Peptides against a protein of PDB entry 6RO1. Designs and how they scored, part 203

Target 1, 216 residues: chain A of PDB entry 6RO1
Amino acid sequence: LGKEIEEYIHKPKYCLPFLQPGRLVKVKNEGDDFGWGVVVNFSKKSNVKPNSGELDPLYVVEVLLRCSKESLKNSATEAAKPAKPDEKGEMQVVPVLVHLLSAISSVRLYIPKDLRPVDNRQSVLKSIQEVQKRFPDGIPLLDPIDDMGIQDQGLKKVIQKVEAFEHRMYSHPLHNDPNLETVYTLCEKKAQIAIDIKSAKRELKKARTVLQMDEL

## One batch from the design tools (peptide; made by RFdiffusion4, then SolubleMPNN)

Design b2_p30_4_s3 (from b2_p30_4, 11 letters changed)
Fold by OpenDDE base, seed 1:
Structure b2_p30_4_s3 (fold): chain B 216 residues (1-216), chain A 30 residues (1-30)
Amino acid sequence: as target 1 above (216 residues)
Amino acid sequence: DEELEKIREEGEKLLEELEKRGRLIRVPLP
């Protein structure tokens, strides 16, 4: 369910208008979760060989991500790796395929004009950390329907299934199913995304009542 | 790329609409 919503929001036709410089986005690549980063710019990848059968142009978004210092040493040949939880890491501009965006925030940071200095990139991490401190339940998301304008009936059906599943979990405590742990891990991932969407909606609604961060 | 520039211009219009609806959070530089 949440992965199914992600499959809509990361489509270029839906997300590209919202990839303004300073937009908070969440990036995942295979097993690597970079968490929240900041959009710098996006571009069209020209080097799609016409023979790859991908009719649709690939888009690349440059995202400021918290990377491990070890991965930066090998940056000429290896993909950047996320900083370990206990590592300070370093903010780097990483080219990311648009389909690796797992979430898009309603938050847009002001960013330094020059991101070449380490201190300027590291200042953006301070801004992300301040936003995370202000939103302890999670960074607020754009609503795929109300904010992003996605009219796809498939997405509407996914959201209806999530809402109906939340309602069923509330009305029927599945206390008696011994497969509950495996169903709960899958349903916790699905419910966590429903909770993340509903929390994101509540946080966006709270963000309407929370003083504009312009007073910071 | 003219197509990308049109997408950016559309994005700025959508951003203004989100701002008017209180659906945008701006965060200043630290």
Scores: peptide ipSAE 0.510, ipTM 0.923, DockQ to the pose 0.678
Fold by OpenDDE base, seed 2:
Structure b2_p30_4_s3 (fold): chain B 216 residues (1-216), chain A 30 residues (1-30)
Amino acid sequence: as target 1 above (216 residues)
Amino acid sequence: DEELEKIREEGEKLLEELEKRGRLIRVPLP
């Protein structure tokens, strides 16, 4: 269910209009979870598939991500790696394929005009950390239907299933099923996106009030 | 790229709509 929602939101036709500079996004590449990063820019690349002669446009988003310092030393030959939990890491602009975006936030940061200086990139990490402190239950997401305008009936059915699952999780005390832990870990990841969508609608109103108070 | 510029212009219109609905959170630099 969460992955099925991701399959809609990371489609270029839906997400590209929301990839403005400063937009918070989650990036995941296979086993590597970078967590929350900040959009810098997006571009179109042509990939020639050798067998079809059709140029399928690939979209690449440049994202400020917290990377391990070890991966940066080898960055000429190796993909950037996420910072270890106990590592400070370094904020780097990483080119990411748009389908590796796992979430898009309603939050848009102001970013420095020049991201070449390390201090300017690290200032953006302070802003991400401040947002995370303001949202202990998770950074608010764009609603795929109400905010992103996705009209796909398949997505509506997925969201309805997630909402019905969430309602069942809250209405039934999970006390009696011994297979609960394995079902729970798979369902928590799937439900988390729907919780994040529902919480986002409530927390957006609160967050606007709190962040407007810091601008006054 | 004219296509990318059209997407950016659409994105700014959608951003204004989100702002009007209270669905945008702007965070200043620290």
Scores: peptide ipSAE 0.504, ipTM 0.921, DockQ to the pose 0.655
Fold by OpenDDE base, seed 3:
Structure b2_p30_4_s3 (fold): chain B 216 residues (1-216), chain A 30 residues (1-30)
Amino acid sequence: as target 1 above (216 residues)
Amino acid sequence: DEELEKIREEGEKLLEELEKRGRLIRVPLP
């Protein structure tokens, strides 16, 4: 369910207007969870690859992320890695593809004008930590419908299922049901199956488009 | 890029709307 919502909010047409400097965003790249970072800026990369029929521009957002000090030494050739749980890390401006944004907060920080000094970047981490202390139940999110204006009927159906699930979790004394983990695992499996079906449908559509180009 | 500037301008209008609705949290520098 949460991952199904993520597939909508990370679309450039929905999220780009909200990627103002100081916006809190959550960044995840495969197995690498950077947690909450702060938007600095976004840009468009024109992929002039003549042979990829992807006319869709790639968007890159520069995000202040807590990175491991080890990954910074290899930063010329290797992607930044998240700080280890017990590591202080260092705040770095990392170029992130917009589809790697897993959440967008209603929180907007004031940020230093100059982010070149380490101390200025680390001051932003203090602000993130202060926000996390103020919101122990989690940093508040933009509402995909009411705040982000997403009109997609598929998203509305996902939200209705989340709400109906939350209402069932709170209305049943299932706070003590050992099946709660099983229900989460089933929801994750169902979400993964829905993603796999959507991926397979996209690949099938691409394959049909290629076949139609070979027939012309 | 004129397209990116239009997106930023739209974003500032949406930000003002969120602020009026109490849906924006501003956090000062530490």
Scores: peptide ipSAE 0.505, ipTM 0.919, DockQ to the pose 0.757
Fold by OpenDDE base, seed 4:
Structure b2_p30_4_s3 (fold): chain B 216 residues (1-216), chain A 30 residues (1-30)
Amino acid sequence: as target 1 above (216 residues)
Amino acid sequence: DEELEKIREEGEKLLEELEKRGRLIRVPLP
């Protein structure tokens, strides 16, 4: 279910309109989880290779990501690697294929006009960390249907299954469902996304309340 | 690229709609 939602969100026809400069996005490349980064820009790669029957243009998004300092030394030849949890890391602009976006936030940061200075890139990390402190249950997501306008019936069925599962999980005491074990592994991921959608809706309501309090 | 510019223009319209609905969070520079 989570992965199935990601397969819709990362499609260029749905996500490109939301890839404005300063948009928070999650980037995951195979085993490498970069976590939350900030969109700088997107571009179209003309796949001028005549022999790949992929008629669809590839899109690349430049994302400010927290990278390992070790991987940056080889950045001319090797892909950037995510910073280790205990590593400070460095914020770098990394070109990412759009299908590697795992989530899109409702949060849009103001970013420095010049990202060449290290201090300007590191200031964006401070902004991400401040957002993470304000949203302890997780950074709020765009709703794929209500915010991104995805009308695909496959996605609607996935979301309905998540909502029906959440409703069952909250309406039945956990002790009475005999399918609890096979449910747990699918439910940690489903509950995480449904918690991410429901926390996104709750935190949007809280954030609106906090923003209304800061405007008072 | 004219296609990319149209996508950006669409994105700004959608952004204004999200803002009107209270579905946008803007965070200033530190």
Scores: peptide ipSAE 0.498, ipTM 0.920, DockQ to the pose 0.673

Design b2_p30_4_s4 (from b2_p30_4, 10 letters changed)
Fold by OpenDDE base, seed 4:
Structure b2_p30_4_s4 (fold): chain B 216 residues (1-216), chain A 30 residues (1-30)
Amino acid sequence: as target 1 above (216 residues)
Amino acid sequence: DEELEEIRKKGEELEKELEKRGRLIRVPLP
């Protein structure tokens, strides 16, 4: 369910207007979870697909991310890696393909005008950590329908299923409703099918994104 | 790119709507 919502949110037609400087976003690249970062800017790269003659616009968002110090040494040739949980890490501006955004927050930080100084980038990490302390249950998200204006009927059906599941979970705290196992197995099967569709789309996109990141 | 500037402008309008609805959380610099 959450992963099905991500497939709508990361579409350029929906998310680009909300990628304002200072917006909190989650970045996940394959196995690498960067957690929460801060939008700096976005740009359009026009790649000509060699086989279609059509310009397929790629959108890149520059995001301040907490990176490992080891990945920074090779930053000219290698993709940045997330800081380890126990690592201090360093805040870097990382160019990220828009489809790697897993969440968009309602929170928007004020950011320093100049992000070249390390201290200015590290000040943004302090702001993220303060926001995380204020929201122990998690940083608040933009609503994909009410805030982002996504009218897609497929998304509405996903959200209605989430709400119906949450409502059943909260309204029946004490009943072993035998339908709860059926809803859990259906939600797990659908989450697994959504993972399998996302993994199959990621394998098809990995073949395409590895080829496109080497051209970026 | 004129298209990107139109998207940014639309985004600024949407930010003002989020603010009016109390949905936007602005955090100052430390």
Scores: peptide ipSAE 0.635, ipTM 0.948, DockQ to the pose 0.779
Fold by OpenDDE base, seed 2:
Structure b2_p30_4_s4 (fold): chain B 216 residues (1-216), chain A 30 residues (1-30)
Amino acid sequence: as target 1 above (216 residues)
Amino acid sequence: DEELEEIRKKGEELEKELEKRGRLIRVPLP
């Protein structure tokens, strides 16, 4: 259910208007959870293969993420890795495919104009940590309907199911609701999108190392 | 890129709407 909401939120037509500099976003790539990062900028990359019709444009968002210091040494050849729990890490501007955004916050930080100095990037981490202290139950999200203006009836049905499921979880912890069947039909559409993303990622990786899911 | 500029302009309008609704949280630099 949460993943089904993410499939709407991370669509460029919905999220791009909210990807202003300083917007808090969650970034997840496969098993790598970066947690909360800060939007710096977004850009469009078109993969024009001459013989396959206009592939939908890929969007890349530059996000300040808390990265492991080990990943920085190999950052020219390898994807950035999240900082280990016990590691301080370092804030880096990482190019991320927009579909790797798992959440978008209502919070927007003021950020330094120049993010080249390490101290300026680390100041943003202090701001994230201060926001996390102010919101112990979690950083506030943009509402996909009321804040993001998503009118999709499919999303409204998903939200109604999530609310009903959450209400049931809070009311009765033991009912495994067997409505797993509607998850399988969404998996087929996801598989086709995965193939298109995989072909497009191969071309993007040749031009600039971006955070991507390799196994799609 | 004209399309990206239109998206940014729409984003500024939507941000003003979030602010008017009290949904936008702006956090200053430390």
Scores: peptide ipSAE 0.618, ipTM 0.947, DockQ to the pose 0.718
Fold by OpenDDE base, seed 5:
Structure b2_p30_4_s4 (fold): chain B 216 residues (1-216), chain A 30 residues (1-30)
Amino acid sequence: as target 1 above (216 residues)
Amino acid sequence: DEELEEIRKKGEELEKELEKRGRLIRVPLP
């Protein structure tokens, strides 16, 4: 359910307007959880015109992330790695694909105008830590419907299922309904199949576009 | 890029709406 909401919020058409400088965002890249970072800027990687039948343009967001100092020594050749829990780390501006954003906060920090000095980047970490202290139950999120204006009926159905689940969980703490686990597993499988079909359609469209370019 | 500037402008409008609703939390520099 949370992952199904993430699949809506990280879409460029929904999130890009909210990627204002200083916005708190969560970044996950494969097995690497960077936690909360701060938006610096965003850019478009490809100037693909929507009428060419080509893929949705890739957007890159520059995010201040707490990185491992070990990964910085190899930063010319290796991807940045998240700081270990016990490591101080170093705040770095990391280019992140927009689909790697797992959450968007209602919180926006004021950030230094120049992020080239290490001290200016580390001041932003102090601001993140202060926000985390103020919100011990978690940093507040933008509401996908009320704040982000997402009108997608698929998202509304996901949220209704979350609410109905939470209501059932709180109303019936003793109903280990074995059917509930089965319904969740079926919903996750259906969501995964829908993602896989969408991915396969994108790959097929890429392959056709490449074939059409080789025939010209 | 004109499209990016339109997105930024729309974003600034949406930020003002969030602020009017009391949903925007602005945190000063330390």
Scores: peptide ipSAE 0.635, ipTM 0.948, DockQ to the pose 0.740
Fold by OpenDDE base, seed 1:
Structure b2_p30_4_s4 (fold): chain B 216 residues (1-216), chain A 30 residues (1-30)
Amino acid sequence: as target 1 above (216 residues)
Amino acid sequence: DEELEEIRKKGEELEKELEKRGRLIRVPLP
């Protein structure tokens, strides 16, 4: 369910218009969770291998991500690695394939014009941390239907299944199934994305109240 | 790339719509 929503969101036809400089995005790659980063720019990469009929252009987004300092030493040959939880890390501009975007926020930061200085990149981390502090229940997401304009009937059916599942979880406390923990961990991951969408809608309402209070 | 510039232009229009709907959250530099 949540992964199925991600499969729509990361499609270039839907996400590229929202990948403006300063947009908050969540990045995941093969077990590496970078968490929230900031879009710098996007580009089209033609992977025309002359013999593979992959006619579809690959899109690459440059994202400011919190990387481990160890990964920076090997950056010529190795992929950037996420900073450990207890590590300060360093903000780096990392080229990311668009399909590795797991979420897109309604939040858009102002970013420094020059991201070459370390201090300018680290200032963006401070802004992310401030946003996370303002949104303790999670950074607000773009709604895939209402904000991104995705009209795909497959996505609508996925959302309806999520809503129906949330309703069933609320109406039937699964008190009696011992497989509940494994179903709950899978359903918590799936419901977490539905809760993240619904929480994102509630937090956007709260954020309107907080931003209106900071403008007063 | 002309296609990318059209996507960016569409993105700016959509951003203005998000702002009008009060969905956009802009965060200043620290």
Scores: peptide ipSAE 0.623, ipTM 0.949, DockQ to the pose 0.665

Design b2_p30_6_s1 (from b2_p30_6, 12 letters changed)
Fold by OpenDDE base, seed 5:
Structure b2_p30_6_s1 (fold): chain B 216 residues (1-216), chain A 30 residues (1-30)
Amino acid sequence: as target 1 above (216 residues)
Amino acid sequence: DEEEEEEILKKYEELKKEEEEEEEKRKLLA
């Protein structure tokens, strides 16, 4: 049932309007589950089907994902791999084909304007973790019918079956939360504080290094 | 040099306290 819903929502005709910068999305690539990441941007690439000569446009979304540091050292030759559960990892901007999106959240985060500094990318991980703490039962999903406006009768029948057998997978705790704006503001502030703490630690390390050089 | 280290350390402790206070506010809203 969940997989059947994924086959609808990952179609460009449905999901592209919701792939704004800051949107939370889940990324799966074959056996690799990256979990929740944040959309940075998307692009359309021209592709020609080798067998038909038909133009089949590929949509690529750039997503901030928690990647293994080991895979990043080899990133010139190998695709990024998800961070292990016990690994800190590193947030990287990864180009992802839109059909590899397994879920789209109703949550949209504020992101730093410059994602080149590692600290700015790692602050986004702290924002994701704050959202996960706010929603212990899971990050809220976009409703394919009510939020995404999908009118497909096949999808409506699948959702009706899911709602009959599972607890509402699309319970929107966010839409009725009067504190949602406050939660977003707290997540943004915590992300900024995390950057400022790391900056202060770097300057402290530089000051100590200068003091040690004056003692030598 | 020592005065600059103390000012940076003070700023670090202030920012850490602010992070803890915002985390407590988040828990009160959850």
Scores: peptide ipSAE 0.006, ipTM 0.278, DockQ to the pose 0.011
Fold by OpenDDE base, seed 1:
Structure b2_p30_6_s1 (fold): chain B 216 residues (1-216), chain A 30 residues (1-30)
Amino acid sequence: as target 1 above (216 residues)
Amino acid sequence: DEEEEEEILKKYEELKKEEEEEEEKRKLLA
C-alpha cells in the first residue's frame, strides 16, 4: 500500500510543483537509501528513445544528500553512495531521477544560496537533523490528496483501502490473527513481485542499451 | 501530455520567482 502511493507521488505530473528549493525529499536508488535530503533545483532533459524516435523527457532533481566520503573520491562517473549509519558523511548535490523520490515532505528548509562551500552544505544537514528531532515519529509527508491535489481514482481507492485496513487493524483486538500474517505476506509478495518486475524491466533496458551501444 | 508537463514547469518557475521576490522583500525590510 505505501509503495502504491509512492508510485503516484513520484510522477512528474504530480510532484514537480512541490519540488521547490528547500523541500525535504527522501531518495532511494535500488539498494541505496539516502534518507532525507533537500531539493536544490530540478531540470527537464530531452531523451530520444533510439528505437521509437519518441521524446521521453527525463526529469532530474538536484538533491542535497548525505553521501559517503569514499564514493566522492571516485571519478564523476560513479554514482554517489549513501553515508553509512556510523559515518559522518558529506552533504553533496546529487542529480536524482524524479522517480527515485520515495517521499516528499510538507516541510521546506531555508538553504544557503551558495552550496559550493562544504560548511554551507553541512549546515543543511544540521537543519534536517533538527527537523528529525522535532518529529520523532518521522518527518511529516505531503498529503497526496489534500496537499498535492491528486484526483486519481486509483489513488483514492488505495488510500481508502489503507484507511479501511488500518481501521480494521485497530478495531480488531486480534493482534494474533494468523490471517494478518497472510495478508502481510501477500502484500509483501505483491510488493516483491512489483520490485522484481521493475528490476527485470531495468535489466532488459540495460541489456537493450548495451546491445544498442554494441551496434554503434 | 507534453502541454501538461510544460504547464507544470512554468508553474514551478513562477513559484520559484515568487519565492525569490519574497526573499528580496524580506531582505529589504530587514
Scores: peptide ipSAE 0.019, ipTM 0.458, DockQ to the pose 0.201
Fold by OpenDDE base, seed 3:
Structure b2_p30_6_s1 (fold): chain B 216 residues (1-216), chain A 30 residues (1-30)
Amino acid sequence: as target 1 above (216 residues)
Amino acid sequence: DEEEEEEILKKYEELKKEEEEEEEKRKLLA
């Protein structure tokens, strides 16, 4: 259910207006959870030759993320990796495909104009950590309906199902049945995996189309 | 251009690995 909402909010049609510099966003790529980062800018990569019917431009957002120092050494050839829990890491500006945004916050931070100095980048991490301390229940999200203005009836039905499921889970006398929790968790995971595979295939196709256009 | 292509290629490899991990996870839950 949460990832069904994600499938709406990460669409360029909906999220681009909210990707202003300083916007808090959560980035997740596969098993790599970068956690909360800050939008620096975004760019439209449109190599759309007017004759290729795949009109969906790829959008890349530059996000200041906490990366492992190991990934920085190989930054020319290797994926930025999230900092290990016990690692300080380093804040780096990472180009992120817009569909890898797992959450968008209502919070917007002030960012330094010059992010070349390490100290300026690390100051943003301190600001993120301060926001996290102010919101112990989690950083506030943009409401997809009220804040983002998404009118999609599919999303409204997803939200209603989430709310109804949460209400049923808390109201059900079997909420303490470990077998029920296990079955629900497995069913949700199965449904989630089916969505994730469909999303990954779609974005893999888009990425491949861009690479093929740069080779032509 | 080359740096941008390397970044797109890198993200393509990342997305490919995500598809493989989710397929494995789907096989584990099936």
Scores: peptide ipSAE 0.022, ipTM 0.283, DockQ to the pose 0.018; fails the geometry check
Fold by OpenDDE base, seed 4:
Structure b2_p30_6_s1 (fold): chain B 216 residues (1-216), chain A 30 residues (1-30)
Amino acid sequence: as target 1 above (216 residues)
Amino acid sequence: DEEEEEEILKKYEELKKEEEEEEEKRKLLA
């Protein structure tokens, strides 16, 4: 049932409107479960099917994911791997095919404009962890019908079956959670402070360098 | 989390003040 829903929501025609920067998404690639990450952006790639010569556009979403440090060392040749449960890992922007999105959250975080610094990327991990603390029953999912507007009758039947067994999956705690604004405000403030600290450190370093050159 | 925000904010304010002081020194030496 959950997998049957995934087969709908990961289709570009349904999910692309919801792949805004800051959207929480779950990424799974074969045996590699990255868990929850944050959308940075998406792009359309031209692809030609080898057998038909038909243009089959691929959609690549850049997702900030918690990766193993080992995979980052070999990042030039090896695909990113998820952090081990006991590992700290590092947040990295990973290009993923849109069909590797196993879930899409109703939650959209503020993200730093500059994700090049490790600290800015790690601040997003803290924001994800804060969302996870606020939602102990799991991060809220987008409703495929009510939020995503999917009209497919097959999906409606699957959802009806899932809701009959798992009353919590689409109970949309977000619509009734006054704490959501608090999460956004905290995430936005943390992200802004991280940017500003980085800016200040750069300008301070420039100022000191100039002063040292004038003293020489 | 609030304590972490406050600590980060304090670090920003301290660093910003140091930047402003160094910029003022630079303007005085120029």
Scores: peptide ipSAE 0.000, ipTM 0.276, DockQ to the pose 0.009

